# Peptides against a protein of PDB entry 6NYY: the designs that were tried, part 92

Target 1, 212 residues: chain A of PDB entry 6NYY
Amino acid sequence: KHFEQAIERVIGGLEKKTQVLQPEEKKTVAYHEAGHAVAGWYLEHADPLLKVSIIPRGKGLGYAQYLPKEQYLYTKEQLLDRMCMTLGGRVSEEIFFGRITTGAQDDLRKVTQSAYAQIVQFGMNEKVGQISFDLPRQGDMVLEKPYSEATARLIDDEVRILINDAYKRTVALLTEKKADVEKVALLLLEKEVLDKNDMVELLGPRPFAEKS
Target 2, 212 residues: chain A of PDB entry 6NYY as posed
Amino acid sequence: KHFEQAIERVIGGLEKKTQVLQPEEKKTVAYHQAGHAVAGWYLEHADPLLKVSIIPRGKGLGYAQYLPKEQYLYTKEQLLDRMCMTLGGRVSEEIFFGRITTGAQDDLRKVTQSAYAQIVQFGMNEKVGQISFDLPRQGDMVLEKPYSEATARLIDDEVRILINDAYKRTVALLTEKKADVEKVALLLLEKEVLDKNDMVELLGPRPFAEKS

## One batch from the design tools (peptide; made by RFdiffusion4, then SolubleMPNN)

Design b2_p19_6_s1 (from b2_p19_6, 14 letters changed)
Fold by OpenDDE base, seed 5:
Structure b2_p19_6_s1 (fold): chain B 212 residues (1-212), chain A 19 residues (1-19)
Amino acid sequence: as target 1 above (212 residues)
Amino acid sequence: MSTTDVGFEQLEELGRKRL
């Protein structure tokens, strides 16, 4: 209990018990988080879900916590599934509400960063080729790009393609699993916090063996 | 509390997604 609360505090920040969400906003958060949770559940290379919450903490209105895999090497397929899981919230909002909110800003940032890293750092794009450039870190003076403007345009195009492919994959998955997203969202609205056991009870065992 | 802009890699390592 105390240790979990300490980890949650480090991860999520302090619970904002004073932040009362309107019922419609709370519903949006529940379906958004359910999208992340269900995408992570049914994507082979996604990290296992530990906890999902719609209790506002710090700057977030909800969050999902995953058990990180103790791995240093990622395949292209693994990175794609992670992108899809990250898009799960946005896609859930689209499927259920026919609208998108600002709630996915941090998710889109992460997806964008991952896509650029795959293409320009990891050489995972056939058109751009086996290249590796250091991406400017926050605070680095944007030095001259070590590649031509034509290469920059190619990179931007291929990043967009990769993100769109991940988005379409996520739409297909969560459309197939729409009933499961609904179940998770409704249970979140009731309990506000779900763990792995709640997910197993609701959806059945995760279809992928946890790499022990 | 400085939201350390944990790089994408570090955020992925923490396995945490914030809304």
Scores: peptide ipSAE 0.019, ipTM 0.568, DockQ to the pose 0.089; fails the geometry check
Fold by OpenDDE base, seed 1:
Structure b2_p19_6_s1 (fold): chain B 212 residues (1-212), chain A 19 residues (1-19)
Amino acid sequence: as target 1 above (212 residues)
Amino acid sequence: MSTTDVGFEQLEELGRKRL
């Protein structure tokens, strides 16, 4: 209990009990977090869901907490499923509301970062090739890119392709599981916080064996 | 809405570590 609360504080920050969301905003958050939760549930290489919450904490309006796997190597497939899980919130908003909100900004940042890393750091793109460059950090002098402007354009194009592929995969998944997303969202609106057991009760056991 | 995907930040660190 105390350890979980400590992790929650580190991850989510302090509960902002004073932040009153409008009912429509709270609904948006619930469906957004449900999208993450359901995507993570049905993606093989996603990290197991520990907790999903629509209680505002720190800078977030809601969050999903996962148990990270202690692994040092990631496959392209694993990275794709992580991208899909991260897009789950945005995709859920689109499916249920036909609109997008600013709530996915951090998710899009993470997805963008992962896509660039896959292409320019891990050499996972066939068109760009087996290259590895350090991504410029914020505040690094704009040193000359070690590649041509043509390569820069190619990288940008392939990043968009990768993100779009992840997006389409997420849309397909959450469309198939639309009823499950709604069940999770509705239960979130009732309980505000769900754990793995709530998800099992609602959706059945996760279809992937937990790697012990 | 911050998904606690600490994993992406770790991947940046991993990309810097020579395997």
Scores: peptide ipSAE 0.021, ipTM 0.644, DockQ to the pose 0.707; fails the geometry check
Fold by OpenDDE base, seed 3:
Structure b2_p19_6_s1 (fold): chain B 212 residues (1-212), chain A 19 residues (1-19)
Amino acid sequence: as target 1 above (212 residues)
Amino acid sequence: MSTTDVGFEQLEELGRKRL
């Protein structure tokens, strides 16, 4: 108990007990986090879910915690499934509410960064080819792009295509699993925090063997 | 309404550490 709370404080920050979400906002967060959780559950290359919470902590209104695999090499398929999992919140909001919120801003930032990294750092795009450039860090002087404006446009187009493909894949998955997303969201509204065992009880065992 | 996907933060850290 005390050790778990200490880990939770390190990962999520202090519970903002003072931040009372309105019931409709709490519902939005529950379905958003359920989208992440269910996407992660049914995507082979997603990290296994450890915990999902709709208790506001630090900067977040909710969060899903996953057990990272100790891996140094990522395949294109793994990165795609991670993008899909990250889009799960936004997609859930779209499916259930027909609206998008600002809640997915950080997720979209992460997805955007991953897409650019795949294309311009890892050479994972066939049209752009086997290129690797450092992305400017925040605060780095915008060094002249080491590529032409034509290449810049191509990169931007291929980033958009990759993100849209991940989005469509996530929409297809969470539409198929819509009832599961709802079950998770409703249980989150009741318990506020779910663990892996709660997910197993609700959805059955994860269909992918956890590579221990 | 920032939802923190903790799984991706580690990828950002991996991306940042590789940067």
Scores: peptide ipSAE 0.019, ipTM 0.636, DockQ to the pose 0.417; fails the geometry check
Fold by OpenDDE base, seed 4:
Structure b2_p19_6_s1 (fold): chain B 212 residues (1-212), chain A 19 residues (1-19)
Amino acid sequence: as target 1 above (212 residues)
Amino acid sequence: MSTTDVGFEQLEELGRKRL
């Protein structure tokens, strides 16, 4: 309990007990976080879920926390599943509400950054090829791009394709698991916080062996 | 709604550390 709370404070910031979400907002958050949780549960290369919460912390209205693997090398497949998990909230909102909110802004930023990194830094795109360029850091005057404008357009196109593929994969998954997303969301609305054991009770054991 | 996926930060760090 105390150790978990300490980790939660470090990762999520202080609980803003003063931020009262409207019931409809709380519902949106619950389904958003349920989308992340369920996507992470059923994606082989996603990190194991530790906790999912709809209690506002810092600037976040909810969060899903995963056990980071001590992994130094990531495959393209692993990065894709991480992208799908990250898109899970947005996709859940679309499936259940037919609308999108601003709540996924940080998720979309992460997905975008990951996609660019895969293509431009890790050479994981066949069309762009085995290239590795430094991405400009925020605040660096990009004096000259190390690649042509044609290459820039190709990169942008392939980034969009990659993100769209991850999005479609997530839509397919969460549509298949729609009932599970709803179960998680409803339980979140009741308990506000779920752990791995709650997820096992609700969904059964995660179908992928945790590599110990 | 921020996914505190430490994994993306680690990937950014991995990308940064190998550069």
Scores: peptide ipSAE 0.018, ipTM 0.608, DockQ to the pose 0.756

Design b2_p19_6_s2 (from b2_p19_6, 16 letters changed)
Fold by OpenDDE base, seed 3:
Structure b2_p19_6_s2 (fold): chain B 212 residues (1-212), chain A 19 residues (1-19)
Amino acid sequence: as target 1 above (212 residues)
Amino acid sequence: MSITDLGFKQLEELGRKRL
């Protein structure tokens, strides 16, 4: 108990018990976090869920904690599933509320960064080719892009395609698992915090063997 | 704004937040 609370403080920051969310905002956060949790549950290459919370901490209104895999090399498929998991919150909001909120701004930033890195750092896009550009370091004056305007347009198009593909995959998954997202969201509204055991009780065992 | 421009800006911001 004390050790878990200490880890929670280090990872999530101090509980902002003073930040009272309006009931409708709390509902939005619950469905958002449920979207992440369920996407992570049913995506093979997503990190296994440890904890999901709708208690505001630090800069977030909700959060999910995952067990990081000791992995040094990532495949394109693994990066796609991670993008889908990251989009799970936004997609859940769209499915359940038919509206988009500002709550997914950090997720969209992460997805955009991942897509960009896959294309211009890891050379994972066939149209752009096996290119790798150094990213601006802190203090580097990025005066000019290291590629032509034609290449810039191609990169922009392929980044959009990659994000849209991840988005469509996430929509398909969470639409199929819509009832599971609802179950998780409702239980979050009741308990505010769920762990792996709660998820197993709700959804059954995760369909992928945890690489021990 | 192009996604590439956003990408570079985001990477710069991430680099600044981790120091």
Scores: peptide ipSAE 0.019, ipTM 0.549, DockQ to the pose 0.069; fails the geometry check
Fold by OpenDDE base, seed 2:
Structure b2_p19_6_s2 (fold): chain B 212 residues (1-212), chain A 19 residues (1-19)
Amino acid sequence: as target 1 above (212 residues)
Amino acid sequence: MSITDLGFKQLEELGRKRL
């Protein structure tokens, strides 16, 4: 209990019991978090889900906690599945509500950052090629780009393609697993917090062995 | 720290989702 609370505090911040979500907002959060949870469950290279919550904490309206693997090297496939998992909330909102909310802002930021990193730091794009340069930090004056404006446009195009591919993959997955997303969302609305065992009871065992 | 190391740290933080 104390250890879990400490981890939750580090990841989510303090529970804001005073932040009362409207029922429709709470529903949106539940389906959003369910999208992340289910995407992570059925993507091989996604981090295993430990906990999912729709209790507002800090600046978030919900959260999902994953067990990160101590991994220093990531494959393109791993990064793609991670992007898909990160898009799971947004995609769930689209599937169930036919609309998108501002709730996925941080997710989109993360996905965007990952896509740029894959292309310009890790050289994972064939069109851009085997290039690697530092991405400017937030607030750093981008003095000189080490590449032409044509290359910049190519990078932006390939980033968009990569994100769209991840999005389409996530749509396909969560459409296939739509009933599972709904089950998780409904249970979240009831319990507010789910752990790995709740997910196993609801969805069955995760189809991928946890690489220890 | 290599550019790769910085990128990986950023990627590791992607596993911690705050909605």
Scores: peptide ipSAE 0.021, ipTM 0.522, DockQ to the pose 0.068
Fold by OpenDDE base, seed 4:
Structure b2_p19_6_s2 (fold): chain B 212 residues (1-212), chain A 19 residues (1-19)
Amino acid sequence: as target 1 above (212 residues)
Amino acid sequence: MSITDLGFKQLEELGRKRL
């Protein structure tokens, strides 16, 4: 209990007990987090879910905590599944509410950054080729782009394609698992916090062996 | 404007609202 709370404080920040979410906001958060949780559950290369919460912490209204794999090398497939998991909240909101909120902004940023890194740093795109350029750090005056404007446009196009592919994959998955997303969301609204055991009870065992 | 021209900071500012 105390150790878990300490880890939660480090990851999520202090619980802002003062942020009373309106019931409709709480519902939105529950379905958003359920989207992440369910996507992570059914994607092979997603990190194992440890905890999902709709209790506001710091600037976040909810979060899903995953067990980080001690992995130093990532495949394109692994990065795609991680992108899909990251899009799970946004996609869930779209499926259930037909609207998008500002809550997915951080997720979209992460997905965008991942997509650019895959294409321009890791050389994972066939059209762009096996290139590796340092992405400009915050504050670096990029005086000259290491590539042409034509290459820049190609990169942007391929980034959009990659993100759209991840989005479509996530839509397909969460549409198939729509009932599971709803079950998780409803249980979140009741318990506010779910762990791995709650997810196993609700959805059955995760279909992928936890690679040690 | 290509997102490549948007420094990581601008992308971060666009992404800070965590749900």
Scores: peptide ipSAE 0.017, ipTM 0.535, DockQ to the pose 0.046; fails the geometry check
Fold by OpenDDE base, seed 5:
Structure b2_p19_6_s2 (fold): chain B 212 residues (1-212), chain A 19 residues (1-19)
Amino acid sequence: as target 1 above (212 residues)
Amino acid sequence: MSITDLGFKQLEELGRKRL
C-alpha cells in the first residue's frame, strides 16, 4: 500500500482532488485512456498494462502504468507497436467523438521523438540509410546539422510517413476493437481506476504471453 | 525531475504515460 502510493506519486504526481473535471471532459479522458489500454493489450510488443486511471494527478488528467520489459534492444516492429500504443488515445478520440483534443500533445511528442530516433539514430529507414546522428537534447545548443538541407527534408518526409503508418495501423486496430475500447472506457467512468485483473475480466487474457 | 522532461527512451523504460 505505502510503496504503491509512493510509486504512484512518482509516476502521476499528487492526486489533485480539487481538480473536478466536467462530465464531458471526464468522458474524453476515459475514452482516451481506454484507447491506450486496448492498443497496448492487442499489440504484441507493447508493454503490459499494470494500471490505468482517470483520476487527475499533477499535470495529467489520466495516466497509465505499464510493466516495462527489461529489454535493451528493440526491433523496428517493436518500436512500431510502441508508437501505435502511444497513438491509441488520439485515435480513440477520433473514432468515438469525431474530434481530437489537446490531450494527446505529450503522446505526439513521444511518437515524433521515436520516429526521428528510428530514422537518424538507429538507421532503420532504407531511404535515409544506415546513418546515426545524435539528436539534440533539450537545452543543447542546436549547432549546424551534420547533414545537408536535402537530407533534412528527406528525414522529415520519412518521419511523417512512419508516423502516418503507425497512425493508420492504430486506426485499423482500434476500429476492429471498438467494442473493447468502449467497455474499458465505460468501466473507467465507473471505477476511475482499473488494474490488469479488471482488463482480463473485461477482455479476456492478453493474447500474448508475458515474457517473464 | 518532471516526467515531461524525460527523453522518450527514459519514459519508455519507466513504462509511464500521462495524458
Scores: peptide ipSAE 0.018, ipTM 0.529, DockQ to the pose 0.093; fails the geometry check

Design b2_p19_6_s3 (from b2_p19_6, 14 letters changed)
Fold by OpenDDE base, seed 4:
Order: C-alpha cells, then sequence, then structure tokens
Structure b2_p19_6_s3 (fold): chain B 212 residues (1-212), chain A 19 residues (1-19)
C-alpha cells in the first residue's frame, strides 16, 4: 500500500482531491482509461497493465500504468502495439460517445513522436528508407534540415499513414472488445482504481504470457 | 488524461541517446 502510493505519486503526481469531475467528465475519463487498459490487455506487444485509475492526479484526469519490459531493442510491431495502446483512450471515446475530447492530447503527442522516430530515426519505413536523422530537440536552433523538402513531405505522409494504421487497428480491436471496454469502464466508475487482478477477474487472464 | 507509459519516454530517451 505505501509503496504503491509512493510509485503512484512519482508517476502520476499528487492526487488533487480538489478536482471534482462532473459525472459526465468522470464517465468520459472512465471509458478513456478503459480503452487504454483493454487495448493494452489484448495487444501482444503492449506492456502489462499494472493499474488503471480515474482519480485525477496532477494535470491528468486518469491514467493507465504499465510495467515496462526491461528491453533495449524494440521491433516495429512492438512500437505499433504501443501506439495502439496509446490511442486506446481516444478510440474508446469515439466508439462510445461519437465525440473526441482534449483528454487525448498527450497521447496524440506521444503517438506522433513515436511515428516520427520510427520513420526518421529508426529507418523503419520502406519508402523513406534506411535513414536516420536527428530530430531537433526543443530549443535547438535547427539551422538546416538534414533532408530536402521533398523528403520532408514524404516523411509527413508516411507518419500520417503509420498513425492512421495504428488508429484503424485500435478501432478494430476496441470495436471487437467493446463489451470488455464497457465492463472496465463501469467497474472504474465504481472502484475508481483497478489493478491487474481486477482485470483478470473481469476479462480473464491476459492472452499473452508475460515474457519475463 | 495522460497515459504515463514510461516506455515511450524510454524510447524517446533511447532515440536521444543513440543520437
Amino acid sequence: as target 1 above (212 residues)
Amino acid sequence: MSTTTEGFERLEKLAEERL
């Protein structure tokens, strides 16, 4: 309990007990976080879910915590599943509410950054090719782009394709698992916090062996 | 609603460290 709370404070910040979410906002958060949780549950290369919460912490209205695998090398497939998991919240909102909220801004940023990194740093795109360019850090005066404007356009197009593919994959998954997303969301609304055991009780064992 | 996937930050860091 105390150790978990300490980890939660480090990851999520202090619980802002003062942020009273309206019931509709709380519902949106529950379905958003349920989308992340369920996507992570049914994607092979997603990190194992540790905790999902709709208790506001810091600037976040909810969060899903995953146990990162101790790996130094990531495949394209692993990165795709991680992108899908990250899109799970936005996709859940779309499926259940037919609307999108600002709640996915950070998720979209992460997905965008991952997509660019895959294409321009890791050489994981066949059209762009086996290239690796330094992405400008925030604050670096990028004096010159290391690639042509034609290459820049190609990169932008392939980034969009990759993100859209991840989005479509997530839509397909969470549509198939719609009932599971709803179960998780409803239980979140009751308990506010779910752990791995709650997920196992609700959904059954995760279909992928935890690779030690 | 921030999914704190530490994994993305590590990937960003790995990409930053390899650069």
Scores: peptide ipSAE 0.020, ipTM 0.621, DockQ to the pose 0.770
Fold by OpenDDE base, seed 2:
Structure b2_p19_6_s3 (fold): chain B 212 residues (1-212), chain A 19 residues (1-19)
Amino acid sequence: as target 1 above (212 residues)
Amino acid sequence: MSTTTEGFERLEKLAEERL
């Protein structure tokens, strides 16, 4: 309890008990978080879900907590599944509401950062090739790009392709699992917080063995 | 181990914490 609360405080900030979401906003958050949760549940290389909540904390309206693996080396497949999980909220909103909200801003930022890192830091794109450049940190002077404008355009195009591929993969997954997303969202609206056991009761055991 | 992988892992870990 105390340790979990400490982690939650560090990650999410203080619970904003005073932030009353409108019923439609709360519904949007529930389906958004359900999208993350279900995507993570059915993606092999996603981190195991620990907790999902629609209680606003800090800057977030909801969150999903995962058990990060102590992993130093990521495969392209692992990074793709992570991108798909991160897109799960936005995709859920599209599937259920036919609209997108600002709720996925941080997710899109993470996905964008991951895509650029894969292409320009990890050399994971065949068209761009085996290149590795340090991405400028936010606030660092944009040092001269060590590549041409043509290469910059190629990078941007390949980033969009990678993100779109992850998006399409997530749409396919959550469309297949649409009923499961709805079950999770409805239970979130009832309980506000779900743990791994709630997910197992609702969806059955995660189809992938937790690599210890 | 390149500082870049650690930086991205930290960013990804930080990102996972805020999903």
Scores: peptide ipSAE 0.015, ipTM 0.511, DockQ to the pose 0.073; fails the geometry check
Fold by OpenDDE base, seed 3:
Structure b2_p19_6_s3 (fold): chain B 212 residues (1-212), chain A 19 residues (1-19)
Amino acid sequence: as target 1 above (212 residues)
Amino acid sequence: MSTTTEGFERLEKLAEERL
């Protein structure tokens, strides 16, 4: 208990118990986090869910915590499933509410960064080819792009394609698992925090063997 | 007003550490 609370404070920051979400906002967060949780549950290459919470902490209104695998090399398929998991919140909002919120801004940033990294750093796109360029960091002088304007347009197009493919995959998954997203969201609204055992009770065992 | 997916943060860190 005390050790878990200490880890929670380090990872999530201090519980902002003073940040009272409106009931409709809390509902939106619950379905958003349920989308992440369920996507992570049913995607083979997603990290195992440890905890999901709708208690505001630090910078977030809710969060999902995963046990990262000790992995140094990632496949294109693994990166895609991670993108899908990251899009799970936005997709859940669309499926259940028919609207999107600003709550997915950080997720979209992460997905965008991953897509660019896959294409321009890891050479994982067949059209762009086996290229590796440093992405400008925030605060780096805008060095002239080491590639032509035509290549820049191609990169931008392929990034959009990759993100859209991940989005469509996530929509398909969470539409199939819509009832499971609902179960998780409703239980989140009741308990505010769920662990792996709660997820097993709701959804059954995760269909992928945890690589121990 | 953001949600956090911890698994992705590690990938971002790994991508940042590989840079």
Scores: peptide ipSAE 0.025, ipTM 0.621, DockQ to the pose 0.441; fails the geometry check
Fold by OpenDDE base, seed 1:
Structure b2_p19_6_s3 (fold): chain B 212 residues (1-212), chain A 19 residues (1-19)
Amino acid sequence: as target 1 above (212 residues)
Amino acid sequence: MSTTTEGFERLEKLAEERL
């Protein structure tokens, strides 16, 4: 309990009990978080869901907390599933509301960062090849890129392809599991916070054995 | 909406530490 609350404070920040979301905003958040939760549930290489909440905390209107695997090496497949899970909120909004909100900004940032890292740091793209360059940090002097403008364009194109592939995969998954996303969203609107046990009760056991 | 930021940040850190 206290340790979980401490982790929640670190990840989510302090509960802003004073932030009253409009019912429509709260609904959007519920479906967004349900998208993350369901994507994580049905993706083999996604981290196990610990908690999902639509109670505003810190800068977030909702959050999903996962138990990260203690691993130092990631496969391309693992990174793809993580990208799909991260896109789950945006995709859920698209499926249920046919509109895009600003709620996915941080998720899109993470997905973008992961895609660039895969292509230019981890050498995981066949067209760009086995290269590894540091991504410029915010505030680094714009030093000359160690690659040509043609390579820069290629990188940008391959990043878009990778993100689009992850997006399409997530759309396919959450479309198949649309009823499950709705069940989770509705239960979130009722309980505001769900844990792994609530998910098991609602969806059945996760189809992937938790690597102990 | 903060999803698991920590996993991606760790990958970045690992990429940084291997330099």
Scores: peptide ipSAE 0.022, ipTM 0.613, DockQ to the pose 0.721; fails the geometry check

